# Ledger of designs, part 32: peptides against a protein of PDB entry 2AUS

Target 1, 323 residues: chain A of PDB entry 2AUS
Amino acid sequence: ADIKREVIVKDDKAETNPKWGFPPDKRPIELHIQYGVINLDKPPGPTSHEVVAWIKRILNLEKAGHGGTLDPKVSGVLPVALERATRVVQALLPAGKEYVALMHLHGDVPEDKIRAVMKEFEGEIIQRPPLRSAVKRRLRTRKVYYIEILEIDGRDVLFRVGVEAGTYIRSLIHHIGLALGVGAHMAELRRTRSGPFKEDETLVTLHDLVDYYHFWKEDGIEEYIRKAIQPMEKAVEHLPKIWIKDSAVAAVAHGANLTVPGIVKLNAGIKKGDLVAIMTLKDELVALGKAMMSTQEMIERSKGIAVDVEKVFMPRDWYPKLW

## One batch from the design tools (peptide; aimed at target 1 T205)

Design b2_p16_4_s2 (made by RFdiffusion4, then SolubleMPNN; from b2_p16_4, 7 letters changed)
Fold by OpenDDE base, seed 4:
Structure b2_p16_4_s2 (fold): chain B 323 residues (1-323), chain A 16 residues (1-16)
Amino acid sequence: as target 1 above (323 residues)
Amino acid sequence: SAADEEMLAYIKEYLS
C-alpha cells in the first residue's frame, strides 16, 4: 500500500470541468454513504458477516461487504464497503495485511533463539489452509514481508507481521513453534492493516457508528458520520491508477473498455494483467479493470484497449456523454 | 474483554 508509484503524464493540457462528477471530498452525505467504506474496528466474538449485517442495520443500508474475513476471535481492521461501493472489496482481498499476534510457546526458549528463528520466517513460506477454510486444502506459498518482535515475556511473544493476503497467522505460529522445538499456539490476534486501511483516526467501532448515525438522524449533525465513512477511493489507493479524460468517463461508466486515447496520466510499473483503478482527473473512482497493456505500451501506443473494464462504480450520469 | 462483551451485548440489544 505504501509504494509510491511514479505518475507519468501523457497529456499535460488535459483539463477537467469542475461541474462534472462528485469528488470524494465534495459528496453530499447521502452520496458519501452510498460510495463509502468504513474502517471498522471489528470486535472479538462476532463473525465478519455478522458485523457487516449489523452495520447494514445501524446505517439502514441495503448492501455492504467486507474487505477480507477476520475470524470470530480476531479483532481489528475490517474494511466494510457500503451500498454502491460494496464491490470495491475486490481491490482489498488481494491486498497485504498486517497483524499483531501473541504467540504462546509450549516450552522455555532463549530469547536469542526466538529472535533468530522468527527472522527465518520472513520471506516465502509454505502454508496449508486450515480445515475450516473454504479454500481447497493444498500447499501454497505465501510471503511474510516482515516480522517485528515487539515484546518477549517468557513464553509469550508479541510480534507485528506483514503478510501476503491469505496467509494464516495461526499456521505461521504453529510452524514457528515447531521450528523452536517446543510448539506454540496463537493466543491473540489483531489485524492492524488491510491494504490502505490501518489503525488511525479513521478507525471506528460499531458503537461509534450507532452514536454517529443517531447524531445525524436525530440531531442533524452529519460531521461524525461523514468522518466515520471513508470515500470508496480510499479502498483503491494501493492499486496502480490510470487517470482519464472527462470525455472518456461516461463511456467507461457505461462499461466500455478504456482505450489509449482516453489516458491523461498513469502510474509507472503497470503490467499486463494487473488490477488497475480507472480514475477521473478529480480522483474519482470510475471503474476497476484488468490492464491489457503495460505502462510503457500505454505511453507508446496511440490506440488499442488499455484496460478491460470489469467493475464500474461511477454512476452513468455524473459525466456527460461526449461521443 | 468484559468491556467488549458489554459493548457487543449493547449493540445486539440495540439491533434486536
Scores: peptide ipSAE 0.028, ipTM 0.697, DockQ to the pose 0.788
OpenDDE base, seeds 1, 2, 3, 5: peptide ipSAE 0.024, 0.022, 0.024, 0.023; ipTM 0.672, 0.658, 0.648, 0.639

Design b2_p16_4_s3 (made by RFdiffusion4, then SolubleMPNN; from b2_p16_4, 6 letters changed)
Fold by OpenDDE base, seed 5:
Parts: sequence; structure tokens; C-alpha cells
Structure b2_p16_4_s3 (fold): chain B 323 residues (1-323), chain A 16 residues (1-16)
Amino acid sequence: as target 1 above (323 residues)
Amino acid sequence: SEEDERILAYIREYLE
């Protein structure tokens, strides 16, 4: 999520009509909810599915989805996409995660050895999914981006870890324990980040959601529930983006593929096959799609399909048909 | 449903 992407401008004269669309910060409350994502602090105990079902009940929603399963005993950052934004979880599922974990060692190990061995687990690791996982138990590689030891107290090691999506921290701790020669298990786990969602002022509890919804429906105070829900565009901040002309928005919203002439600006480093977010000049999410060209090809070419549109989010009527 | 019962049980444990 923290990868800064250069923005390349293809059309520096392109303007946007302020009367068209609904920028993320200017949506009426009902529309904001329809295109919202909650940065939920999932409590320990319930499954991620139970929590999603509960949010749907409290907020009177028909659809919602989560940005990556947390085990029942695991707390912390669970993005929950609402209603028309539900499908944005496709962008979050493959996103990197951060955790704070408590590892308990089954024997005494010198602190220097703990630090040295844990450092060796930065990079590519081999993992096997746990038995309880619905995922087929095949060996796979996962990237550990970083390990930061926060505290060592005898046999208890508190650490922060950044990982590729689908890395099993329990398995990582097991392997660290084996490498230390004494064995280890995961005592506690909290997810502190899921892609662009982190522990910040946007993190809300289930209690907060109950209270904030009550304040809105009974007291007419929308401020709290508005702040508790992020715009769906937050859920794509980590993706490479392509910004398009106003004249191209309605076509893409109708499911047309993005062609090269519709591009105003784009991120550097897009490769063919990448998941990309198609944005308006007002930073509204139009659609997710698969890049059919590299950034360089999108700059150099005058025509052709730039993005195969897979998931449309924007309503068809937010922008006029200009074709 | 069994799911509704679990949700209700959780609401009781979490909100009480």
C-alpha cells in the first residue's frame, strides 16, 4: 500500500465538469453508505462472516463483504465493504497485511539468537495452509516484507510483521520456533493493517456502529456514521490508477472497455495483466479492470484497449453519455 | 436460522 506511484500526465488540458458525479467527500449520507467501506476493529470471538452479517443487520443493509478473513480469535483491522461497494473487496483480498503477534517460545533462547533468527524470516518463506483452511493444503511461497521485534520478555516475543496476503502467522511462528530449536506457538494475534486500512482515527468498533447508527436514525445526527464509513475509493488507494476523461466515464460505467484515447493520466509501472482502478478526474472509482497494456504502451499508442473492465462500481447516470 | 441465533448470542454478549 505504501508504494508511491509516479503519475504520468498524457493530457494536461483535460478538465472535469464539477456538476457531474459525486466526489468521495461530497456524497449524501445514504449514497455515502451505499458506496462505503468500514474500517472495523473486529473483536476476538466471532468469525469475520458473523461480524459482516451483524453489520448488515445493524445498518439495515442487504449486501456486505470483508477485505480478508480474520480467524475468530484474531482481532483488529477488518475492512467491510457495503452495498454497491461490496465488490471492492476484490482489491483488498490480495493486499498486504500487517500484524502484531505474541509468540511464546517453548524453551529459553538468548535474545540475540531470537533477533538473529527472526531476521532470517524476512523475505520469501514456504508455507502450508492450516488444516482448518478451506484452501487446498499445498506448499506455497509467501513474502514477509518486514519483522520488527517490539519486546522480548523471557519466552514471550512481541513483534510486528508485514506480510503478503494469505501468509499464515501461526505457521510463521511455528517455523521460527523450529529454527530456534525450542518450538513456539502463537499466543495472540492482532491485524493492524489491511492494504490501505490501518489503525487510525477511522477504525471503529461494532459498538461505535450501533451508537452512530442510532444517533443518525433517532437523533438526526449523521456526522458520526458518516465518519465511521470510508468512501469505497479508500479501498483502491494501493492499486495503480488510470484517470479518464469525462467523456469516457459513462461508457466505462456501461461496461465498455477503456480505450487509450480516454486516458488523461496514469500511474507509472503498470504491466499487462495488473489489476487497475479506473478513476475520474475527481478521484471517483468508475471500475476495476485488467490492464491490457503497460504504462509505456498506454502513453505511446493512440488507440487500442487499455483496460479490460471487469467490475463497474459507478452508476450509469452520474456522467452523461458523450458518445 | 442458526446464523441468526449466533448473531443474536454475540449481540447479547457484546452489547450487554
Scores: peptide ipSAE 0.029, ipTM 0.646, DockQ to the pose 0.092
OpenDDE base, seeds 1, 2, 3, 4: peptide ipSAE 0.016, 0.017, 0.021, 0.000; ipTM 0.549, 0.598, 0.660, 0.293

Design b2_p16_4_s4 (made by RFdiffusion4, then SolubleMPNN; from b2_p16_4, 9 letters changed)
Fold by OpenDDE base, seed 3:
Structure b2_p16_4_s4 (fold): chain B 323 residues (1-323), chain A 16 residues (1-16)
Amino acid sequence: as target 1 above (323 residues)
Amino acid sequence: SAADEALLAYIREYLA
């Protein structure tokens, strides 16, 4: 995650028992899969739901979910959370996205004018959801974080764009075309990032998954399938974190809210209402929840509910009950 | 800005 957050230590004497839990790097292969997320290169053609169904068949899984729909024609980064990790996708849905888009202009425009106008679309933009969206077609604002022009070839403009979740690149290109006075449409689109998942060495195809699963099941080679699946903790890297005492882990794993005495360390800049990840001192994801206090309140207060726990991931038996 | 003009054009075309 690109956002480096300061870590504030509240209890510098807190230790963790190495016999408790399963750190992300120490999970047996079966457990790693149960708590895994695939950084899938979605091919163009199939729906995101069809691709998830294929992964379930390839890996012999009961459950999986994706970190944000790509249209059938759109390729690229699709995080797919597996089995016990399936609901970690809720952390990825609101995360920023990056795309590479090919825009085709409907008229000739000087390159200097293209560059100048596209730069004006960085920042807050107003969009209307497309007709096919389940979202009510109301005017809404979205952030364009950056636009990077990669290539201009006559009427074809290749660009990288970083956007707030639920920004419609097709609508952005339409507005750019209107601003240029000639009109434009989206010719091609690829998603290159979804929160902490990007085009890197962790990106895998459906074909890779078939081969890697075969190597594990038939040849006893687990290395490839292990590398192809990321720990679920990667899916929360972009969230603010709260690290808790070993004595608090089992209670949170049973669905209890996190209270202030359970906090060992936390990220700076947590606001009331933020989605936060509750972690062990071994960087295991216990739960996602809503912050009921700011970072400052969690430091200054001796008691109270710090996090309203919304979704538990950790099994109840990884840590002993100490309450 | 050209972005504001494009937005106004979009509003006129699709929201009027």
Scores: peptide ipSAE 0.019, ipTM 0.489, DockQ to the pose 0.015
OpenDDE base, seeds 1, 2, 4, 5: peptide ipSAE 0.000, 0.007, 0.018, 0.018; ipTM 0.358, 0.468, 0.583, 0.577

Design b2_p16_5 (made by RFdiffusion4)
Pose (drawn by RFdiffusion4):
Structure b2_p16_5 (pose): chain A 309 residues (1-127, 142-323), chain P 16 residues (1-16)
Amino acid sequence: ADIKREVIVKDDKAETNPKWGFPPDKRPIELHIQYGVINLDKPPGPTSHEVVAWIKRILNLEKAGHGGTLDPKVSGVLPVALERATRVVQALLPAGKEYVALMHLHGDVPEDKIRAVMKEFEGEIIQRKVYYIEILEIDGRDVLFRVGVEAGTYIRSLIHHIGLALGVGAHMAELRRTRSGPFKEDETLVTLHDLVDYYHFWKEDGIEEYIRKAIQPMEKAVEHLPKIWIKDSAVAAVAHGANLTVPGIVKLNAGIKKGDLVAIMTLKDELVALGKAMMSTQEMIERSKGIAVDVEKVFMPRDWYPKLW
Amino acid sequence: PTPPKTEIEKRLEELE
């Protein structure tokens, strides 16, 4: 998921006018929240659905959604997209996820076999692909390991299968997500307590700095997604519901294949929309016309890059 | 208030 993509510039002269839109990290606080995402450290106990409901009440929001469900007892990274950026969590499906898990073996098994069997579970699995498994600690029947997986991978099922392969059986004692696409345990990971307090600092004390840092621009959700940057003049047509045509492309990532989920970006690096690529990168470069992206969701409001009559 | 740490968090600190 976190492979740095090469950028290919087709129109080296394209410029963006600062009058239109905003750099993603410079939105007025209200707009920042309307188009924001929270990198939330979900506490054990509540369901993911309940956590989102609490967040809507804390931030007095109309809409919100999480990216990738965590079960009630699972803690860790839970991206929560807000308001107008609610559906941006769609961008996380192609990106992977990473967990730290504690596996309790129902029988004694030599460490040698445990490491050997765990390694064999990398690759494909039926229940999804397991990118990697790294054993952190093996203490008796307790195995602590880090695992990277494709979205929708049930870790409980993976541990159960490892138990079968070892014949002794296995139980998942605990699980914590450490990564969900571009969201990881860094300075943007916040708790529900921080969110409530920072909201009070803003609405009661008038200080926006803390609630601002606790909420990321929605563009964070597409950091690991192939991108197509378009001209200022092309943003309006897309923002108004039209698919993206090739003439509007300024630069794009290499490796885009027909059918890939892509992010359409302004030259300010704001998220305009998510869509499916109808052409490859090379076709987008060589062709002068045609629909380059079948737009599935528009995020940018019509007001930022307006059509003038 | 600060939330309590999970068991995995505690174990990771020990491994540091």

Design b2_p16_5_s1 (made by RFdiffusion4, then SolubleMPNN; from b2_p16_5, 9 letters changed)
Fold by OpenDDE base, seed 1:
Structure b2_p16_5_s1 (fold): chain B 323 residues (1-323), chain A 16 residues (1-16)
Amino acid sequence: as target 1 above (323 residues)
Amino acid sequence: MRPPLTRLEERLARLA
């Protein structure tokens, strides 16, 4: 969801002290790792949990977590949040996903009919979670944002698909096959996007991580391991943001709810109940929380709880207590 | 050794 969110300024005179905090670009390598997320190219074969366990061994980490399970046979974009950033993965759970899928048809179908029927699957679809999913097996709607056919080779259809979180591509392909009248199955699947994480220059393999860690530990070269790890702030780029005064940062870092006087600027279109990122004026992630007001209410009101703080990331000592 | 490219990865590499 690359929706450019408008930024509304509430306090145009608010300044930030350059001596406080650790902006994403100014973190020492050890601190960068502690607040890092790897855009991993998950290989086919291992589970997402096995891959996270390997990353922990490679990088000598105590904690890590992934931004949404890929099946063993599924490759591609697996965000892996490290150490103190581990819980930022909750921001990626509701995020849209993109996949490239290879569908195999069980009979011959004219290309024009394939294209026409697949276009009808753009929009709302009804799905039931597969037996192996921990999700309750109730029928539910899911959004298919787009289907792009890349190649049709006889009975093999290669396509890109953008979907709402928790859409099952295997179930989509099964329903497409039923609509075509011949049946179909998912031959292969790769995830090409998970929210703000995509196939770009930040995508790294397990092999790359081994090499980059050795270059750092044996040769003293930090550059590669630094580039292989994104700041945790990357994992919240798709969320609505609220930027706060320096004087409010320490309170929120201690777990206090964000009150309206602490807001400097905010994104348009925040609704009550939305997951929001609370940011410093240096674009540091302080916390995730639930919006208790709309954007409009946060502008119009002089007081009240704007955000119920659910998860703090920033250490309590990065900003001084100014209360 | 990189694991062998999947058939999907080989198809994508030809379309890129």
Scores: peptide ipSAE 0.096, ipTM 0.732, DockQ to the pose 0.687
OpenDDE base, seeds 2, 3, 4, 5: peptide ipSAE 0.027, 0.044, 0.028, 0.030; ipTM 0.675, 0.706, 0.684, 0.693

Design b2_p16_5_s2 (made by RFdiffusion4, then SolubleMPNN; from b2_p16_5, 7 letters changed)
Fold by OpenDDE base, seed 2:
Structure b2_p16_5_s2 (fold): chain B 323 residues (1-323), chain A 16 residues (1-16)
Amino acid sequence: as target 1 above (323 residues)
Amino acid sequence: MRPPPTRLELRLAELE
């Protein structure tokens, strides 16, 4: 998520009309909520589904969805997309995750051996999904991007781990315990990152949301609830982007595929088949779609379908129909 | 009431 993607400009003369659309930072509070994502600190105990149901009740919402299930006992970063933004969670499901885990060893192991064996689990690992997972129980590879040991206290190992989406930390800890020869279990787990969402000043509790909604509805103070909700565009920060002309926005908002002439600028390194975010020149999310061309093909070609539009987020009336 | 801090939350606060 932290890699700044290069931006290639195709049309350096393309301007945007300031009267059209609603840039993320200029949305009225009701519209901001309708296109919002909460960086929720999920408490341990409830399911991710129960927490989403509570947010809907607290904020008086019809729809919400989460950016990847946390087990009941797992706390931390749960992105919750609201109302019209609900479907943006599809961008977060494949995103990398970070956790802090407490592993308890079932025997004594020298610290040097713990460090050496845990380092061998960086890279590709073989996992089987647990019985409780909705995912088919087939063996699959997953990437462990990094393991950082934070503390070793006898049989307790505190570590940070960056992983590919759908890596099971409980299974990782079980395999580490087997490799150490003593066995191990996951004592505690917190998710510290889900794609662009991390532990930062945007992280809010369910209690914070109750208080902030009350301040808005009873006291007329919008500031707190506005800060507690991120624009839906935050949920696509990790995706490759394509920025389009004002004249192309209404067509894409009506569900038309993006054609090459509509592109103003784009990120480098887009491959055919990638999930991409289609943006306005004001950094508003228009749609998510599948790249039908590489970045290079989108530069070299004068025509053709660049993106197969799968999910529209922008309302049809924010930009004029110019066709 | 916030639930009491987890053992993990306490240990993280000691490492910061």
Scores: peptide ipSAE 0.024, ipTM 0.648, DockQ to the pose 0.733
OpenDDE base, seeds 1, 3, 4, 5: peptide ipSAE 0.021, 0.022, 0.006, 0.023; ipTM 0.625, 0.659, 0.374, 0.431

Design b2_p16_5_s3 (made by RFdiffusion4, then SolubleMPNN; from b2_p16_5, 9 letters changed)
Fold by OpenDDE base, seed 2:
Structure b2_p16_5_s3 (fold): chain B 323 residues (1-323), chain A 16 residues (1-16)
Amino acid sequence: as target 1 above (323 residues)
Amino acid sequence: MKPPLTRLELLLKRLE
């Protein structure tokens, strides 16, 4: 998520009308909520679905969705997309995750051996999904991007782990325990990152949301609830982006595919088949779609479908129809 | 505001 993607400019003369759209920082509070994502600190105990239902009740919302299930016992970063932004969670489901885990060993193992064996689990691992997952129980490969041992206290190993989406930390710990020869189990697990969402100043509790909503509705103080909700554009920060002309925005907002002439600038390294975010020149999310061309093809070609538009987020009336 | 001590930081402080 932290890789700054190069930006290639195709049209350096393209300007945007300041009267059109609603930039993420200029949305009225009601509109900000309608296009919001909460970086929720999920408590241990409830399911991710129960927590989403509570947020809907607290904030008086008709619709919400989460950016990837946390087990009931697992705490930490749960992105919750609100109302019109609900479908932005599809950008977060495939995103990398970070956890901090406490592994308890079932026997004594020298620290040097713990460190050596855990290092061997960096890279590609074979996992079988647990019985409780809605995922087909086929063996699959998953990437472990890094393992950072934070602390070793006898049989307790605290570690940070970066993983591909849908890696089961419980299964990883089980396999580490087998490789150590003593067995192990997951004592505690917290998710510290889900794509662009991490443990930072934007992380809020359910209690914070109750208080902040009360301050807004009863005291007229919107500042707290405004800060507690991120713009939906935060949920696509990790995706490759394509920025489009003002004249192309209304067409895409009506569900038309993005054609090459509409592109002002784009990230390097887009491949055919990638999930991409279509943005205005004011960094507003118009739509998510599938790249039908590479970055190079989008630069070299004068015409053709650049993006197959799958999900529109922007209302049809934010930009004028110029056709 | 300092992020509230995560339950994990509280657990870490119990291992100290």
Scores: peptide ipSAE 0.021, ipTM 0.577, DockQ to the pose 0.220
OpenDDE base, seeds 1, 3, 4, 5: peptide ipSAE 0.014, 0.008, 0.000, 0.011; ipTM 0.544, 0.496, 0.369, 0.492

Design b2_p16_5_s4 (made by RFdiffusion4, then SolubleMPNN; from b2_p16_5, 8 letters changed)
Fold by OpenDDE base, seed 3:
Structure b2_p16_5_s4 (fold): chain B 323 residues (1-323), chain A 16 residues (1-16)
Amino acid sequence: as target 1 above (323 residues)
Amino acid sequence: MRPPLTRLELRLRRLE
């Protein structure tokens, strides 16, 4: 999520009409909700599906989806995409995650040994998915980006961990316990990050959403509900981006593949097969798609399919048909 | 009312 990507300009003369589209900061409140993502502080107890169903009831929504399941007992960052933005949660599935975990050891271990052994779990680890996962139970490698020990209190170890998507913290703690020779289990877990969504001023509770919706509907105060909902573009901040000409927007919004002439600027380091976000020059999300070329090929070529468009988000009428 | 903070949430607030 934090990888600063270089922006390469392909067409430095490309302008955008200020009358076309709805930039993330210029959406009327109803439209902002239709293209919104909530950075929800999921309470412990309910399933992620129950919480999504409650948000739909609170905000009077037909559709919503979450950016990656949290177990019932797990609290913290659950991105919930609303209405027309619901499908953007697929961009969050491959995104890195951060957790704070409480590990309970089944025996006494010197602090220096705890610190030394936990450091050995930074990098590549081998995991088997749990039985309850929809994932095939094959051994697979996962990356642990970092482990930060916050507190050691006898047999209780509080730590922060950054991990590749689909790393099981419960299994990590089990393996740490085995390496320590005493065994361990996960006592508590909170997710503190899911890609671009973290614990910050945008984090809201279900209670906050009830109050903010009431202030809007009964008192006419939009400010709170507007701040509680992030634009869908937030959910793609971690993806490589391709910015397109105004003349290409309507075609992509109709489901046409992006061709090389439509590109104004793009991130460096796009590979063939990467998930990419197609953006307007006003940073509006048009579509998600699969890169059919590298960044270098998109620069060097004058023609061809740059992106196979998989999912359109932008309405067809925000930009005129210029073909 | 906000649900009561978990033991983990209470520990995190002590470290802030």
Scores: peptide ipSAE 0.030, ipTM 0.699, DockQ to the pose 0.683
OpenDDE base, seeds 1, 2, 4, 5: peptide ipSAE 0.025, 0.025, 0.027, 0.018; ipTM 0.670, 0.617, 0.686, 0.613

Design b2_p16_6 (made by RFdiffusion4)
Pose (drawn by RFdiffusion4):
Structure b2_p16_6 (pose): chain A 309 residues (1-127, 142-323), chain P 16 residues (1-16)
Amino acid sequence: ADIKREVIVKDDKAETNPKWGFPPDKRPIELHIQYGVINLDKPPGPTSHEVVAWIKRILNLEKAGHGGTLDPKVSGVLPVALERATRVVQALLPAGKEYVALMHLHGDVPEDKIRAVMKEFEGEIIQRKVYYIEILEIDGRDVLFRVGVEAGTYIRSLIHHIGLALGVGAHMAELRRTRSGPFKEDETLVTLHDLVDYYHFWKEDGIEEYIRKAIQPMEKAVEHLPKIWIKDSAVAAVAHGANLTVPGIVKLNAGIKKGDLVAIMTLKDELVALGKAMMSTQEMIERSKGIAVDVEKVFMPRDWYPKLW
Amino acid sequence: SELEERIEELEEERLE
């Protein structure tokens, strides 16, 4: 997921006018929230659905959604997209996820076999692909390990299968997500407590600084997604519902294949929309016309890059 | 509110 993609510039002269839109990190606080995402450290106990409901109540929001469900007893990274950016969590499906898990073996097994068996579970699995498994600690029947997986991978099922492969059986004692695409345990990871308090600092004390840092621009959700940057003049057509045509492309990531989920970005690096690539990177460079991206969801409002009549 | 109290309790538990 976190592979740095090469950027290929097709139109080296394209410029963006500051009058239109906003750099993603410089939106007025209200707009910042309308188009924001929270990197929330979900506490054990509530369902992911319940956590989102609490967030909507705390922030007095109409809409919100999470990216990748965590079960009630699972803690950790739970990206919660807000308001207009609610559907941006779609961008996380192609990005992977990482967990730290505690596995309790129902029988005694030599560490040698435990490490050897765990390693064999990398690659593909049926219940999804397991990118990597790193054993952190093996204390008796308790195994602490970090695992990177494809989205939708049920870790409980993975541990159960490891238990079968060892014959002794296994139980997942606890699980914590440490990564969900670009969201990880860094300075942007916030708790529900921080969210409530920072909201009070803003609505009661008039200080927007803390609630601002607790909420990330929606562009954060597409950090690991292939991107196509378009001209200012092309943004309006897309923002108004048209698919993206090749003439509007300024630069793009290498490796884009037909059918890939892509993010259409302005030259300010704001998210315009998510869509499916109808062409490859090379075809987008060589061709002068045609539909480059079948737009699935538009995020940018019509007002930022307006059509003028 | 009741929700704020509940979240405070969860924060205290997290710190412990």

Design b2_p16_6_s1 (made by RFdiffusion4, then SolubleMPNN; from b2_p16_6, 11 letters changed)
Fold by OpenDDE base, seed 4:
Structure b2_p16_6_s1 (fold): chain B 323 residues (1-323), chain A 16 residues (1-16)
Amino acid sequence: as target 1 above (323 residues)
Amino acid sequence: SALEEEIRAIAARAAA
């Protein structure tokens, strides 16, 4: 998620009308909720689906979805996209994850050996999905981006791990234990990151949401509930972005593909087939789509389909039709 | 299995 992508400007004279759209920081509270994502601290015990159902009840919502399942006993960062933003979870499912895990070793191992073995698990690992997964139980590779040992206390190893989506930390710990020769199991697991969502000041509990909703509905204080809900644009921060002209926004909001003339600026390093976020010049999410060109092709070409639009988020009326 | 070979290879590298 922290890959700073260079921004290439194609049209340095492109202006945006301040009267059009609703920038993420300027949405009325009701509209902010309709296009919101909660960085939820999921408690241990409930399923991710139960927690989403509770949020819908607490906030009186029709629709919500989560950015990637946490097991019942696993706590921590669960992005929950609300109402019109519900489909933005598509951007979060493939996003990298970070966890803090407590591994319990089944025998005594020197600390130097623990550190040496765990370092060898950085990179690509082979995993077999657990029986409870909806995924076919075929061996597959997953990337471990980093392992940071936080503490070693005898047989208990506390570590931070950054992983590719759908890496099973329980399986990783099992394999580490086998490589150490003593065996190991996962004692505790907390998710500390899901793409752009992390443990920070935006992390809220179910209790916080109850209180903040009551403060808004009973006392008219919207500040707390506004702060507890992130704009849906947060959920696409890790994606490559393409910013478009005001004149192109309404067409894309109607489900038209983005053509090259509509592009004002874009991130470097877009490849054909990448998931990209189409943004206004006010950093509003218009749509998600599949890149049909590379960044270089989008710069060099004067025409053609740049993005195949898959999911529209912006209402059709936020920007005028200028065609 | 490829997994068992990988685990053995990791164990061997960490013992060296």
Scores: peptide ipSAE 0.159, ipTM 0.838, DockQ to the pose 0.013
OpenDDE base, seeds 1, 2, 3, 5: peptide ipSAE 0.011, 0.081, 0.097, 0.132; ipTM 0.447, 0.759, 0.786, 0.809

